# Peptides against a protein of PDB entry 9IZ0: the designs that were tried, part 18

Target 1, 345 residues: chain A of PDB entry 9IZ0
Amino acid sequence: ITCLGSNGHTYKQLVKGGNDDLRQDAVMEQVFEQVNGFLRSYRKTSQRNLSMRTYKVIPLALKTGVIEWVQDTIPLGEYLDSAHKVYHPKEWSLSTCRKLIAEKQMEDLETRLKVYDLVCRHYRPVFRHFFLESYADPVQWFTTQTNYARSTAVASVLGHVLGLGDRHGQNILIDKTSGEVIHIDLGIAFEQGKKLPVPECVPFRLTRDVVDGMGITGVEGVFRRCMEFTLETLRREEDSLLSVLEVLRYDPLFSWLISPLRRMKKQKMQLENFNQPESGNITTDASRDPKIQRNNVSGESEAERAILKVRQKLSSTLSVEASVGELIRIAQDPSYLALMFCGWS

## One batch from the design tools (peptide; aimed at target 1 D166 F341)

Design b1_p12_3_s4 (made by RFdiffusion4, then SolubleMPNN; from b1_p12_3, 8 letters changed)
Fold by OpenDDE base, seed 4:
Structure b1_p12_3_s4 (fold): chain B 345 residues (1-345), chain A 12 residues (1-12)
Amino acid sequence: as target 1 above (345 residues)
Amino acid sequence: SAEGLLKELEEL
């Protein structure tokens, strides 16, 4: 829809209807706005204009809401698929890579590492080209690439701390004007991504293409330093952040658990991304309802575990530099990326 | 070649 603002400007808005509870997205956006407050208050982050890019979410009902249409954006995955076809037209298709990773999903780590390496050799990073194509002016190029590395660093720390899941290339938008990342579909948080059919095992998305967008320094520059400053800010504001999360503990509308419906929907989307329909009538006899043992873990016990896990991630037992170093290492580790749905790009 | 790729896939 297009809305006319009281300022006379027209705003596109996405009306999302269906099975997605936008309340979780709205709550996570509120948490990001609070964190942006902390980032503005702290000298090291404020001087760099570090922020999590947010968007407006207005839940209208359990399954319907209005989302701000973030103008001048592209999904990272859409850009990467298109750019890969242009820059590497002789390499494997994204569908081929997905198929190979899927076929070996149940195999041992050694086999999965071999397949991941094979896919990586036949699907090279291209995300550097986003900045080279989009910005003919060297100053604008450098500024936008810097903004990308900064925003990715903030999002990576927040994604880790809040346990944001489902961070695939369609859930990460790139702002074509600023180069900043915008994370969307925030309905998998507090490590609920580990409960997906393909468990998320990385702290945040730091795939080869995500790194390629950082330019010649990769992670060893603006990105690492901005992660350090962001984590330092969050550690300083631990009690403030935990207090924000404690308010959510008592919100009856907030779900600390992935809904069974959302889990099933993500499972279908993962499976459908493997099955390009060759026109075979697979009557999936949906008749085996696995008795989901509702372990009556009270929503309160899961909230408590989630908050405890946030506190553990903010622990000062390791230096900021050591903690960031370990996060970057794990996020780039082939042994983790090979286990991911799309760890190669 | 597609055949070499299939063979690498069969060896995995």
Scores: peptide ipSAE 0.013, ipTM 0.418, DockQ to the pose 0.033
OpenDDE base, seeds 1, 2, 3, 5: peptide ipSAE 0.000, 0.000, 0.012, 0.000; ipTM 0.352, 0.314, 0.386, 0.328

Design b1_p12_4 (made by RFdiffusion4)
Pose (drawn by RFdiffusion4):
Structure b1_p12_4 (pose): chain A 304 residues (1-257, 299-345), chain P 12 residues (1-12)
Amino acid sequence: ITCLGSNGHTYKQLVKGGNDDLRQDAVMEQVFEQVNGFLRSYRKTSQRNLSMRTYKVIPLALKTGVIEWVQDTIPLGEYLDSAHKVYHPKEWSLSTCRKLIAEKQMEDLETRLKVYDLVCRHYRPVFRHFFLESYADPVQWFTTQTNYARSTAVASVLGHVLGLGDRHGQNILIDKTSGEVIHIDLGIAFEQGKKLPVPECVPFRLTRDVVDGMGITGVEGVFRRCMEFTLETLRREEDSLLSVLEVLRYDPLFSWLGESEAERAILKVRQKLSSTLSVEASVGELIRIAQDPSYLALMFCGWS
Amino acid sequence: MSHLEKEIEELL
């Protein structure tokens, strides 16, 4: 539902009747805003202008809340389906990949990796072409690319820290003229998903297409540097963060999918921010664990 | 309900 504005600007409201965890999304957005404040009160974490982008959430009811449909965007999942066909029509479709992995479900590890390798060899990455031929001449393109890299890196580090759940393309919106990513529908949090009926391996969303969209350079450069600056900044302001997560713990609103998984979850948050390992080593291990095909194969259908 | 939960239910 799109309405005009007194200043003359239209605002789009996405109202959902489905039982999306909009209250959890709202509290998560509050945490994200406070994180943006942390990144604001520092030198390195603001010269890059890095921020975990937030979209306003106004949940009138958990089942029937209303959120801000962000200014003109194309979701990642709804995108690069058309781009896959247009750019690579000869290669296999998503149908062959999907249920072929469906055949993979009951198979052993080697079979799963083999079939995944085959399908991934068939379906070359295509998202790299969105930033080309869409935005503008090169300066704007590069600014958009670095904005995407930064925003996705910060969102990914924060999701790993807070154990954010679903990370399919249907839950990612790319801005367009700016390039900052907006994660949507973050209902599953505090390590909720891996432990699904169907298990996962990757800690944060990192497919081949996503790393291809970061530029010619994969996730080694601006992405890693933004991630590691984010990790160090989050560690430096750790006390305030755990304070925020504690106040989340003691209220019966945040979903942590008497004693609760929330305690263990924030302990894991502390471990993830623990200074025992160097931050650079932590970012390196995170990139490796998110990028390796062995982990990616067991994730789920698609996710090329 | 989330995207994965829907797909998982379909599979199951």

Design b1_p12_4_s1 (made by RFdiffusion4, then SolubleMPNN; from b1_p12_4, 4 letters changed)
Fold by OpenDDE base, seed 3:
Structure b1_p12_4_s1 (fold): chain B 345 residues (1-345), chain A 12 residues (1-12)
Amino acid sequence: as target 1 above (345 residues)
Amino acid sequence: MSVREKLVEELL
């Protein structure tokens, strides 16, 4: 829809309805706004303008709401598919790569690693080209690439701490003006991504293309340092962050668990990414709501477990540098990426 | 901190 604001400006908005609960997205955006307050209060983060990019979510009903349309953006996955065809026209298609990994999904880790390495040799990163083609001015190029690395660092720390899942290339927007990342569809949080059919085993998305966008320094430049400053800020504000999350513990409307329906939808989308679109009109007559027994696993116990995991991730047991170093290592580990590639691509 | 160290810290 397009709305006319009281300020005379027109705003494009997305109306989302059906089986998706937008209350989780709205709550995560509120948490990000609070974290942005902490990042503005701390000198090391404020001088770098470190922030999580936010958008407005207005839940109107249990399964319907309005989402701000983030202007001047492109999904990372849409850019990468298009750019790969331009810059590497002799390499394998994304569909070929997905098929080869899918054919080996039931095999051992060693076989899956061999196929992942083979795919990596025939599907090279291209995301550096986003900055090179979009910004002819060297100062704009450097500024936007720096903004990308900074925003990705903030999103990576927050994504890890809050356990954000479903971070596939369509759920990460790139701002074409600033180079910043915007994370959308926040309805998988608190490590519920590990309960997907393809479990999310990495702390955040740090694929070869995500690193390629950081330029020649990769993760060892702006990205690592901005992760450190972000994590240092969150550790200082641990009690403030936990207090915000405790309010959600007592919200009877907040779901700490992925809904079975959302899990099944994400399962279908993951499986459809393995199958070529044969044009089968599957009219899914969605009319039979199976009485899902609400197993009263007390929403309080899952909330308590989620908050405890956030506290554990903010622990000062390791230095900020050691913690960030380990997160970067795990996020880039082929043994995890080979298991997740099709589910995250 | 030298001016250079501050500039490197502001660029990072």
Scores: peptide ipSAE 0.024, ipTM 0.523, DockQ to the pose 0.013
OpenDDE base, seeds 1, 2, 4, 5: peptide ipSAE 0.017, 0.019, 0.024, 0.007; ipTM 0.444, 0.480, 0.526, 0.372

Design b1_p12_4_s2 (made by RFdiffusion4, then SolubleMPNN; from b1_p12_4, 5 letters changed)
Fold by OpenDDE base, seed 3:
Structure b1_p12_4_s2 (fold): chain B 345 residues (1-345), chain A 12 residues (1-12)
Amino acid sequence: as target 1 above (345 residues)
Amino acid sequence: MSVRERLVEELL
């Protein structure tokens, strides 16, 4: 829809309905705004303008709401598929890579690693080209690439701490003006991504293309340092962050668990992304909403477990540098990436 | 903190 604002400007809005509960997205955006308050209050993060990019979500009903259309953006996955065809026209298609990974999904780790390596050799990173082609001025190029590395660092720490899942390239937007990342579809949080049909085992998305966008320094530049400053800020504000999450523990509308319907929808989308769309109109009459009795007792226990897991991730047992170093290592580990949906790009 | 260390912290 297009809405006329009280300021006389027109705003494009996305109306989302069906099986997705936008209340979780709205709550996660509120958590990000609180974290942005902490990042603005701390000198090391404020000096770098570190923030999580946010968007407005207005839940209107159960499974219906309005989402701000983030202007001048492109999904990372859409850019990468298009750019790979331009810059590497002799390499394998994304469809070929997906097929080869899917054919080995039930095989052992060693076989999956061999196929992942094979795919990686025939599908090289291209995300550096986003910055090189979009910004003819060297100062704009450097600024936008720096903004990308900074925003990716903030999103990586927050994504880890809050246990964000479903971090595929369609749920990560790139701002074409600033180079910043915008994370969308926040309905998989608190490690519920591990309960997807293809479990998300990495702390955040740090694939070869995500690193390629950081330029020549990769993770060892702005990215690592901004992760450290972000994690240092979150550790200092642990009690404040936990207090925000405790409010959600008592929200009867908040879901600490991925719904079976959302899990099944994500399963279908994963399978459809592995299978070429043969044009079979399967009209699945999804008219029977099973009355999921929310056992409140199970929700409170999962909320407590989620908050405990956030506290554990903010633990000062390891230095900030050691913690960030381990997160970066795990996020880039082929033994995890080979098991992931699109872990090669 | 030297001016150089401060500049490196501003660039990172």
Scores: peptide ipSAE 0.027, ipTM 0.600, DockQ to the pose 0.013
OpenDDE base, seeds 1, 2, 4, 5: peptide ipSAE 0.018, 0.000, 0.024, 0.013; ipTM 0.469, 0.310, 0.569, 0.402

Design b1_p12_4_s3 (made by RFdiffusion4, then SolubleMPNN; from b1_p12_4, 4 letters changed)
Fold by OpenDDE base, seed 4:
Structure b1_p12_4_s3 (fold): chain B 345 residues (1-345), chain A 12 residues (1-12)
Amino acid sequence: as target 1 above (345 residues)
Amino acid sequence: MSVREKIVEELL
């Protein structure tokens, strides 16, 4: 929808209806706003304008709400699919790569690594071209690439700490004006991504294309340093962050668990992304709403586990540099990326 | 801090 604001400006808004509970997205956006408060309070993060990009989410009902339309954005995955066709027209299609990975999904790690490596050789990174195409001015190019590395670093630390899942290229927007990343569809948090049919095994998305967008330094320099400053800030504000999460423990509307319906929907979307649409209209009228007696006892134990896991990720047992180094290593490890739905790009 | 060190701290 397009709304006219009281200021005379027109705002695009996404009305989302169906099976998605936008309350989780709204809560995660509130957590990001609090974290942005912490990032503004510390010199090292504030002087770099480190922030998680946020957008407004207004839940209107249990399964309906309004989302701010993030203007001037493109999904990372949409850009990459288009750019690969332009820059590498002789390489494999995204569909070919997906098919080959899918065909080996049930195989051993060694077989999956071989197929991942094969896919990687036939689908080279292109995301550097986003900045080169979009910004003819060298200062704008450098600024936007720097903003990309900074925002990706913040999002990577927060994504790890909060256990954000479903971080595929369609759930990561790139702002074409600032170069910053915007994470959308936040309803898989607190490591619930590990409960997906294809488990998320990486702490955040740091695929070859995500790194390629950082330019010549890759993960070294701006990205690593901004991860370090972000993690340092979150460790200092551990009690504040945990206090925000403890409020959510007592929110009867907040779900620490992925809903069975959301899990099934993500499963179906994963399977449909593997199968080309042969036009089989299977209208399965699954109108049986099982009265989910939410056993409150299971929710509290999962909230406690989630908060404990956040605390563990903020632990000062390792230095900030060592922790960031290990996160970067794991996020780029082929043994984890080969297990992902789309770990090659 | 030199101007260069400040620029490096602002860029990094």
Scores: peptide ipSAE 0.018, ipTM 0.449, DockQ to the pose 0.013
OpenDDE base, seeds 1, 2, 3, 5: peptide ipSAE 0.000, 0.000, 0.000, 0.005; ipTM 0.325, 0.327, 0.324, 0.332; seed 5 fails the geometry check

Design b1_p12_4_s4 (made by RFdiffusion4, then SolubleMPNN; from b1_p12_4, 4 letters changed)
Fold by OpenDDE base, seed 1:
Structure b1_p12_4_s4 (fold): chain B 345 residues (1-345), chain A 12 residues (1-12)
Amino acid sequence: as target 1 above (345 residues)
Amino acid sequence: MSVREKEVQELL
């Protein structure tokens, strides 16, 4: 929809309806706004303008709401699919790569690694070209690539700490003006990605294309350093962050668990990629919404576990540098990446 | 490293 603001400007907005609960997205955006407060208060992060890019989410009902349309953006996955066809027209298609990974999804780790490595040889990174195409001025090119590395670093630390899942290329927008990343569809948080049919094994998205966008230094420069400063800030503000999350423990509308409907939708999307459309009219009468008696005891225990897990991720047992180094290593490790869903690549 | 390279490294 397009709305006329009280200031006379027109604003494009996304009306989302159906099976998606926007309350999770709205709450995560509120957490990001508070974290942006901490990042502005700390000298090392404020001097670099470190922030999580946010957007407005207004839940109107259990399954309906309005989302701010983030202008001048493109989904990372849409850019990458288009750019790969231009820069590597002789390499494999994304559909071919996804098919090969999906066909081996139930195989052993060694077989999955061999297929992942095969796909990697036939599907090279292209995301560096985003900055070269979009910014003819060298100062703008350098600034936007730096903003990308900074924004990705903040999002990676926050994504790890808050246990954000479903970070596939369609859920990450790139701002065409600033080069910053915007994370959307925040409905999988607090490690609920590990409860998907294919568990998420990486702390955040650090695929070859995500690294390619950082330029010549890759992870070794702006990205690593900005992850360190972000984690240092979050460790300093641990009690403030935990206090924000504790407010959500008492929100009767907040769901610490992945919706059974979202879990089933993810399972169907996995199965539909395997089955050609046999026109079997299975009218599964979806009218039996089982009144899941929310045992209030189960929700409180999951909230407490989520908060405890956030505290554990902020632990000062390892240095900031050691913690960031291990996160970067795990996020790039082929043994974890080969276990991911075929749509993660 | 020049003073300017250090300042850029402190700002990056």
Scores: peptide ipSAE 0.007, ipTM 0.342, DockQ to the pose 0.012
OpenDDE base, seeds 2, 3, 4, 5: peptide ipSAE 0.005, 0.000, 0.000, 0.005; ipTM 0.356, 0.266, 0.258, 0.314

Design b1_p12_5 (made by RFdiffusion4)
Pose (drawn by RFdiffusion4):
Structure b1_p12_5 (pose): chain A 304 residues (1-257, 299-345), chain P 12 residues (1-12)
Amino acid sequence: ITCLGSNGHTYKQLVKGGNDDLRQDAVMEQVFEQVNGFLRSYRKTSQRNLSMRTYKVIPLALKTGVIEWVQDTIPLGEYLDSAHKVYHPKEWSLSTCRKLIAEKQMEDLETRLKVYDLVCRHYRPVFRHFFLESYADPVQWFTTQTNYARSTAVASVLGHVLGLGDRHGQNILIDKTSGEVIHIDLGIAFEQGKKLPVPECVPFRLTRDVVDGMGITGVEGVFRRCMEFTLETLRREEDSLLSVLEVLRYDPLFSWLGESEAERAILKVRQKLSSTLSVEASVGELIRIAQDPSYLALMFCGWS
Amino acid sequence: SEALEERYGEPH
């Protein structure tokens, strides 16, 4: 539902009748805003203008809340389905990949990796072409690319820290003229998903297409630097963060999918921010664990 | 088997 504005600007409101965890999304957005404040009160984490982008959430009811449909965007999942066909029509479709993996579900590890390797060989990455031929001449394109890299890196680090759940393309919105990513429908949090009926391996969203969209350079450069600066900044302001997560713990609103998984979850948050390992080594291990095909194969259908 | 083929946490 799109309404005009007194200043003359239209605002789009996405109202949902489905039982999306909009209250959890709201409190997560509050945490994200406070993180943006942390990144704002520091030298390195603000020269890059890095921020975990937040979309305003106004949940009138958990089942029937209303959120801000962000200014003109194309969701990642709804995108690069058309781009896949247009750019690579010869290669296989999503239908061959999907249920072919469906045949993979009951198979062993080697079979799962083999079929995944085959399908991934068939379906070359295509998201790299969104930032080309869409935005503008090269300066704006590069600014948009670095904005995406930064925003996705910060969102991914924060999601790994807070154990964010679903990370399919249907839950990612790319801005367009700016390039900052907006994660949507973050209902599953505090390590909720890996422990699904169907298990997962990857801690944060990182497919082949996503790393292809970061530019010619994969996730080694601006992405890693932004991630590591984010990790160090989050560690330096760790006390305030755990204070925020504690106040989330003591209220019965945040979903942590008497004693609760929330305690162990924040302990794992502390471990993830623990200074025992160097931050650079932590970012390196995170990139490896999110990029390796062995982990990616077991994730789920698609996710090429 | 069909349940395993279904996505979990799919948006509505």

Design b1_p12_5_s1 (made by RFdiffusion4, then SolubleMPNN; from b1_p12_5, 6 letters changed)
Fold by OpenDDE base, seed 1:
Structure b1_p12_5_s1 (fold): chain B 345 residues (1-345), chain A 12 residues (1-12)
Amino acid sequence: as target 1 above (345 residues)
Amino acid sequence: LEKLQERVGAPR
């Protein structure tokens, strides 16, 4: 839809209809706005303009709402698929790579590692070209690549702390003007990604292409330091962050648990979107969501467990540098990446 | 964008 603003400007808006609950997204965006307050208040993060890029979400009903149309963006996965065809036309297609990983999804770790390594040798990173193509001016190129590394660092720390799942390339937008990342479809949080049919094993997305976009230093320099300053800020503001999350504990509209139906649908839709050419409206009339009697006691216990896990991730038991170092290691470890869903590539 | 719109829900 297009809305006329009170300022006389027209704004394109996305109307979300169907089976997805926008309340989760709206709540996570509110948490990110509060965290952006903490990042602005702390000198080390404020001096670098560190922020989580947000978008407006207005839930209108259980399964309907309005989302801000983020102008001048492209999905990371859409750019990467297109750029890989241009820069590496003799390498394997993304569909071939995903098929090979999917065929070995039930095999042992050693077999999955061999397939992951094989795919990596036939599908090289290209995301550096986003900045080289889009920004011919060296100052603009450097600024935009720096903004990318900064925004990715903030999103990586927040994604780990809040346990954001489903961080595949279609759920990460790139702002073509600033180089900042925008995380969308926030409906998997508080480590509910571990409850997917293929569990998520990495703390955040740090694939070879995500690193390639950081330029010649990779994770070293801007990205690592901005993760450290972000984690230092969140540890300092732990009580403030936990107080924001405690308000959500008492929100009867917030779902701390991903429904079993939604778990199956998210990974199934990722598989079906690879295999269907143009065929047919199968309106699967899944209109009978059984009223799962939410035992209120189970929801409160899961909220408390989620908040306790956020507190545990903010623990000062390890230094900021040691904690960030371990997160960066795990997020890039082939032993974890090879276990990810084929749509994670 | 169309696949994102399909996953985000069909724009009416």
Scores: peptide ipSAE 0.000, ipTM 0.293, DockQ to the pose 0.078
OpenDDE base, seeds 2, 3, 4, 5: peptide ipSAE 0.000, 0.000, 0.000, 0.000; ipTM 0.285, 0.267, 0.284, 0.269

Design b1_p12_5_s2 (made by RFdiffusion4, then SolubleMPNN; from b1_p12_5, 7 letters changed)
Fold by OpenDDE base, seed 3:
Structure b1_p12_5_s2 (fold): chain B 345 residues (1-345), chain A 12 residues (1-12)
Amino acid sequence: as target 1 above (345 residues)
Amino acid sequence: LEELEKLVGAPK
């Protein structure tokens, strides 16, 4: 929809209806705003303007809401698909790569690693070209690439700590003005991505194209240091962050579990990305199952387990540097990326 | 790199 604001500007808004619970997105955005408060309070993070980019989510009902259309953005996956066709026109299509990975999904790790390596050789990173094409001024180029690395570092730490799932290239927007990343569709959190048909095995998205966007230093520059400062801030504010999450424990409309319907929809989207989008309005009238009363005890136990996992991820048992080093290692490990739906790009 | 990072991180 397009709304006329009180300021006379027209705002495009996405109305999401049907089976997507926008309350999860709205809650995660509220958590990000609190974390942004922490990041502003500490010198190491505030001096670098470290923040998670947020967007407005207004839930209207359980499955209906309005999302702010983030202007001047492009989905990472949309840019990458376009850029690969331009810079590597002789390489495999994204569809071919996805097909080969999916055909081998049930094979052993050794076979999946061989297929992943093959796909990687036929689909090379291109995301550096986003910055080279978009910013003719060297200062703007350097600024936007730095902002990308910083915002990706914040999002990677938060994504790990909160267990954000479904971090595919269509759920990560790039701001064309700032180079910052904007994470959307936050409805898979607290490690529920491990319950997807293709389980998520990485702490955050750090694929070859995500790294290529960081420039010549890759992960060893601004990205690593900004992850360290972000994690240091979250460890200091552990009790504050956990207190924010404890409020969600008592929200009867917050889902600590991925719904079977959402799993099926994600499975179907993973399969239908092989065939053209038929816009079939499946109005599944999910009749009121009266079992709502038994879900409170299971929801509370899952909330407690989720909060305990957040606490565990904020543990000071390892240094910030050691913890970040291990996260970066795991997120780039071919043994994990080969298991992902799209780990090569 | 940290000096460059500080320069880019300065508010315009």
Scores: peptide ipSAE 0.005, ipTM 0.335, DockQ to the pose 0.016
OpenDDE base, seeds 1, 2, 4, 5: peptide ipSAE 0.000, 0.000, 0.000, 0.000; ipTM 0.260, 0.316, 0.419, 0.293

Design b1_p12_5_s3 (made by RFdiffusion4, then SolubleMPNN; from b1_p12_5, 7 letters changed)
Fold by OpenDDE base, seed 1:
Structure b1_p12_5_s3 (fold): chain B 345 residues (1-345), chain A 12 residues (1-12)
Amino acid sequence: as target 1 above (345 residues)
Amino acid sequence: LEELRKIYGAPS
């Protein structure tokens, strides 16, 4: 839809309807706005304009809401699929790579690693070209690549701390003007990604293309330092961040658990990406929403476990540098990446 | 785009 604002400007908005609860997205966006407050308060983060890029979410009902249309963006996965066809037309298609990984999804780690390494040799990174194509001016190129590395660093720390899941290339937008990343579909948080049919085992998305977009330094320099400054800020503001999350513990509308319906949708999307669209109108009469008696006791215990896990991730037991170093290592480790869902690559 | 349409619902 397009809305006329009180300022006389027209705003495009996405109306989301059907089975997706936007309340979780709206809550995560509120948490990001608070974290952006913390990042502005500290000299090390404010001097670098470190922020999580946010978008407006207005939940209208349990399964309906309005989302801000983020103008001048492209999904990372859409850009990468297009760019790979242009720059590496003799390499394997993304569909071939996904098929090979999925055919081995139930095999041992050694077999999955061999397939992952094979796919990596036949599907090379291209995301550096986003900046080279979009920004002919060297100053603008350097600025936007720096903004990308900074924005990705903030999103990586926040994604780890809040346990954001489902960080596939379609759920990460790139702003074509600033180079910043925008994380969308925040409906998997607090490590609920580990409860998917294929468990998420990396702390955040740091695939070869995500690194390629950082330029010649890769994860070193801007990205690593901005992760360190972000984690240092979140550790200092631990009590403030936990207080924001405690308010959500008492929100009867917030779901600390991935809904069985979202699990089934994720499981169906994983299956439907393999089957051609047989137009089988299985009108599953989804009218019987089983009144899952939310045993309130189970929701409170999951909220408490989620908050405890956030506190554990903010622990000062390791230095900021050691913690960031380990997160970067795990996020790039082939032994973890090879275990991810085929749509992750 | 179709996956985004499945995830976000068809934009009306």
Scores: peptide ipSAE 0.000, ipTM 0.264, DockQ to the pose 0.091
OpenDDE base, seeds 2, 3, 4, 5: peptide ipSAE 0.000, 0.000, 0.000, 0.000; ipTM 0.234, 0.273, 0.354, 0.219

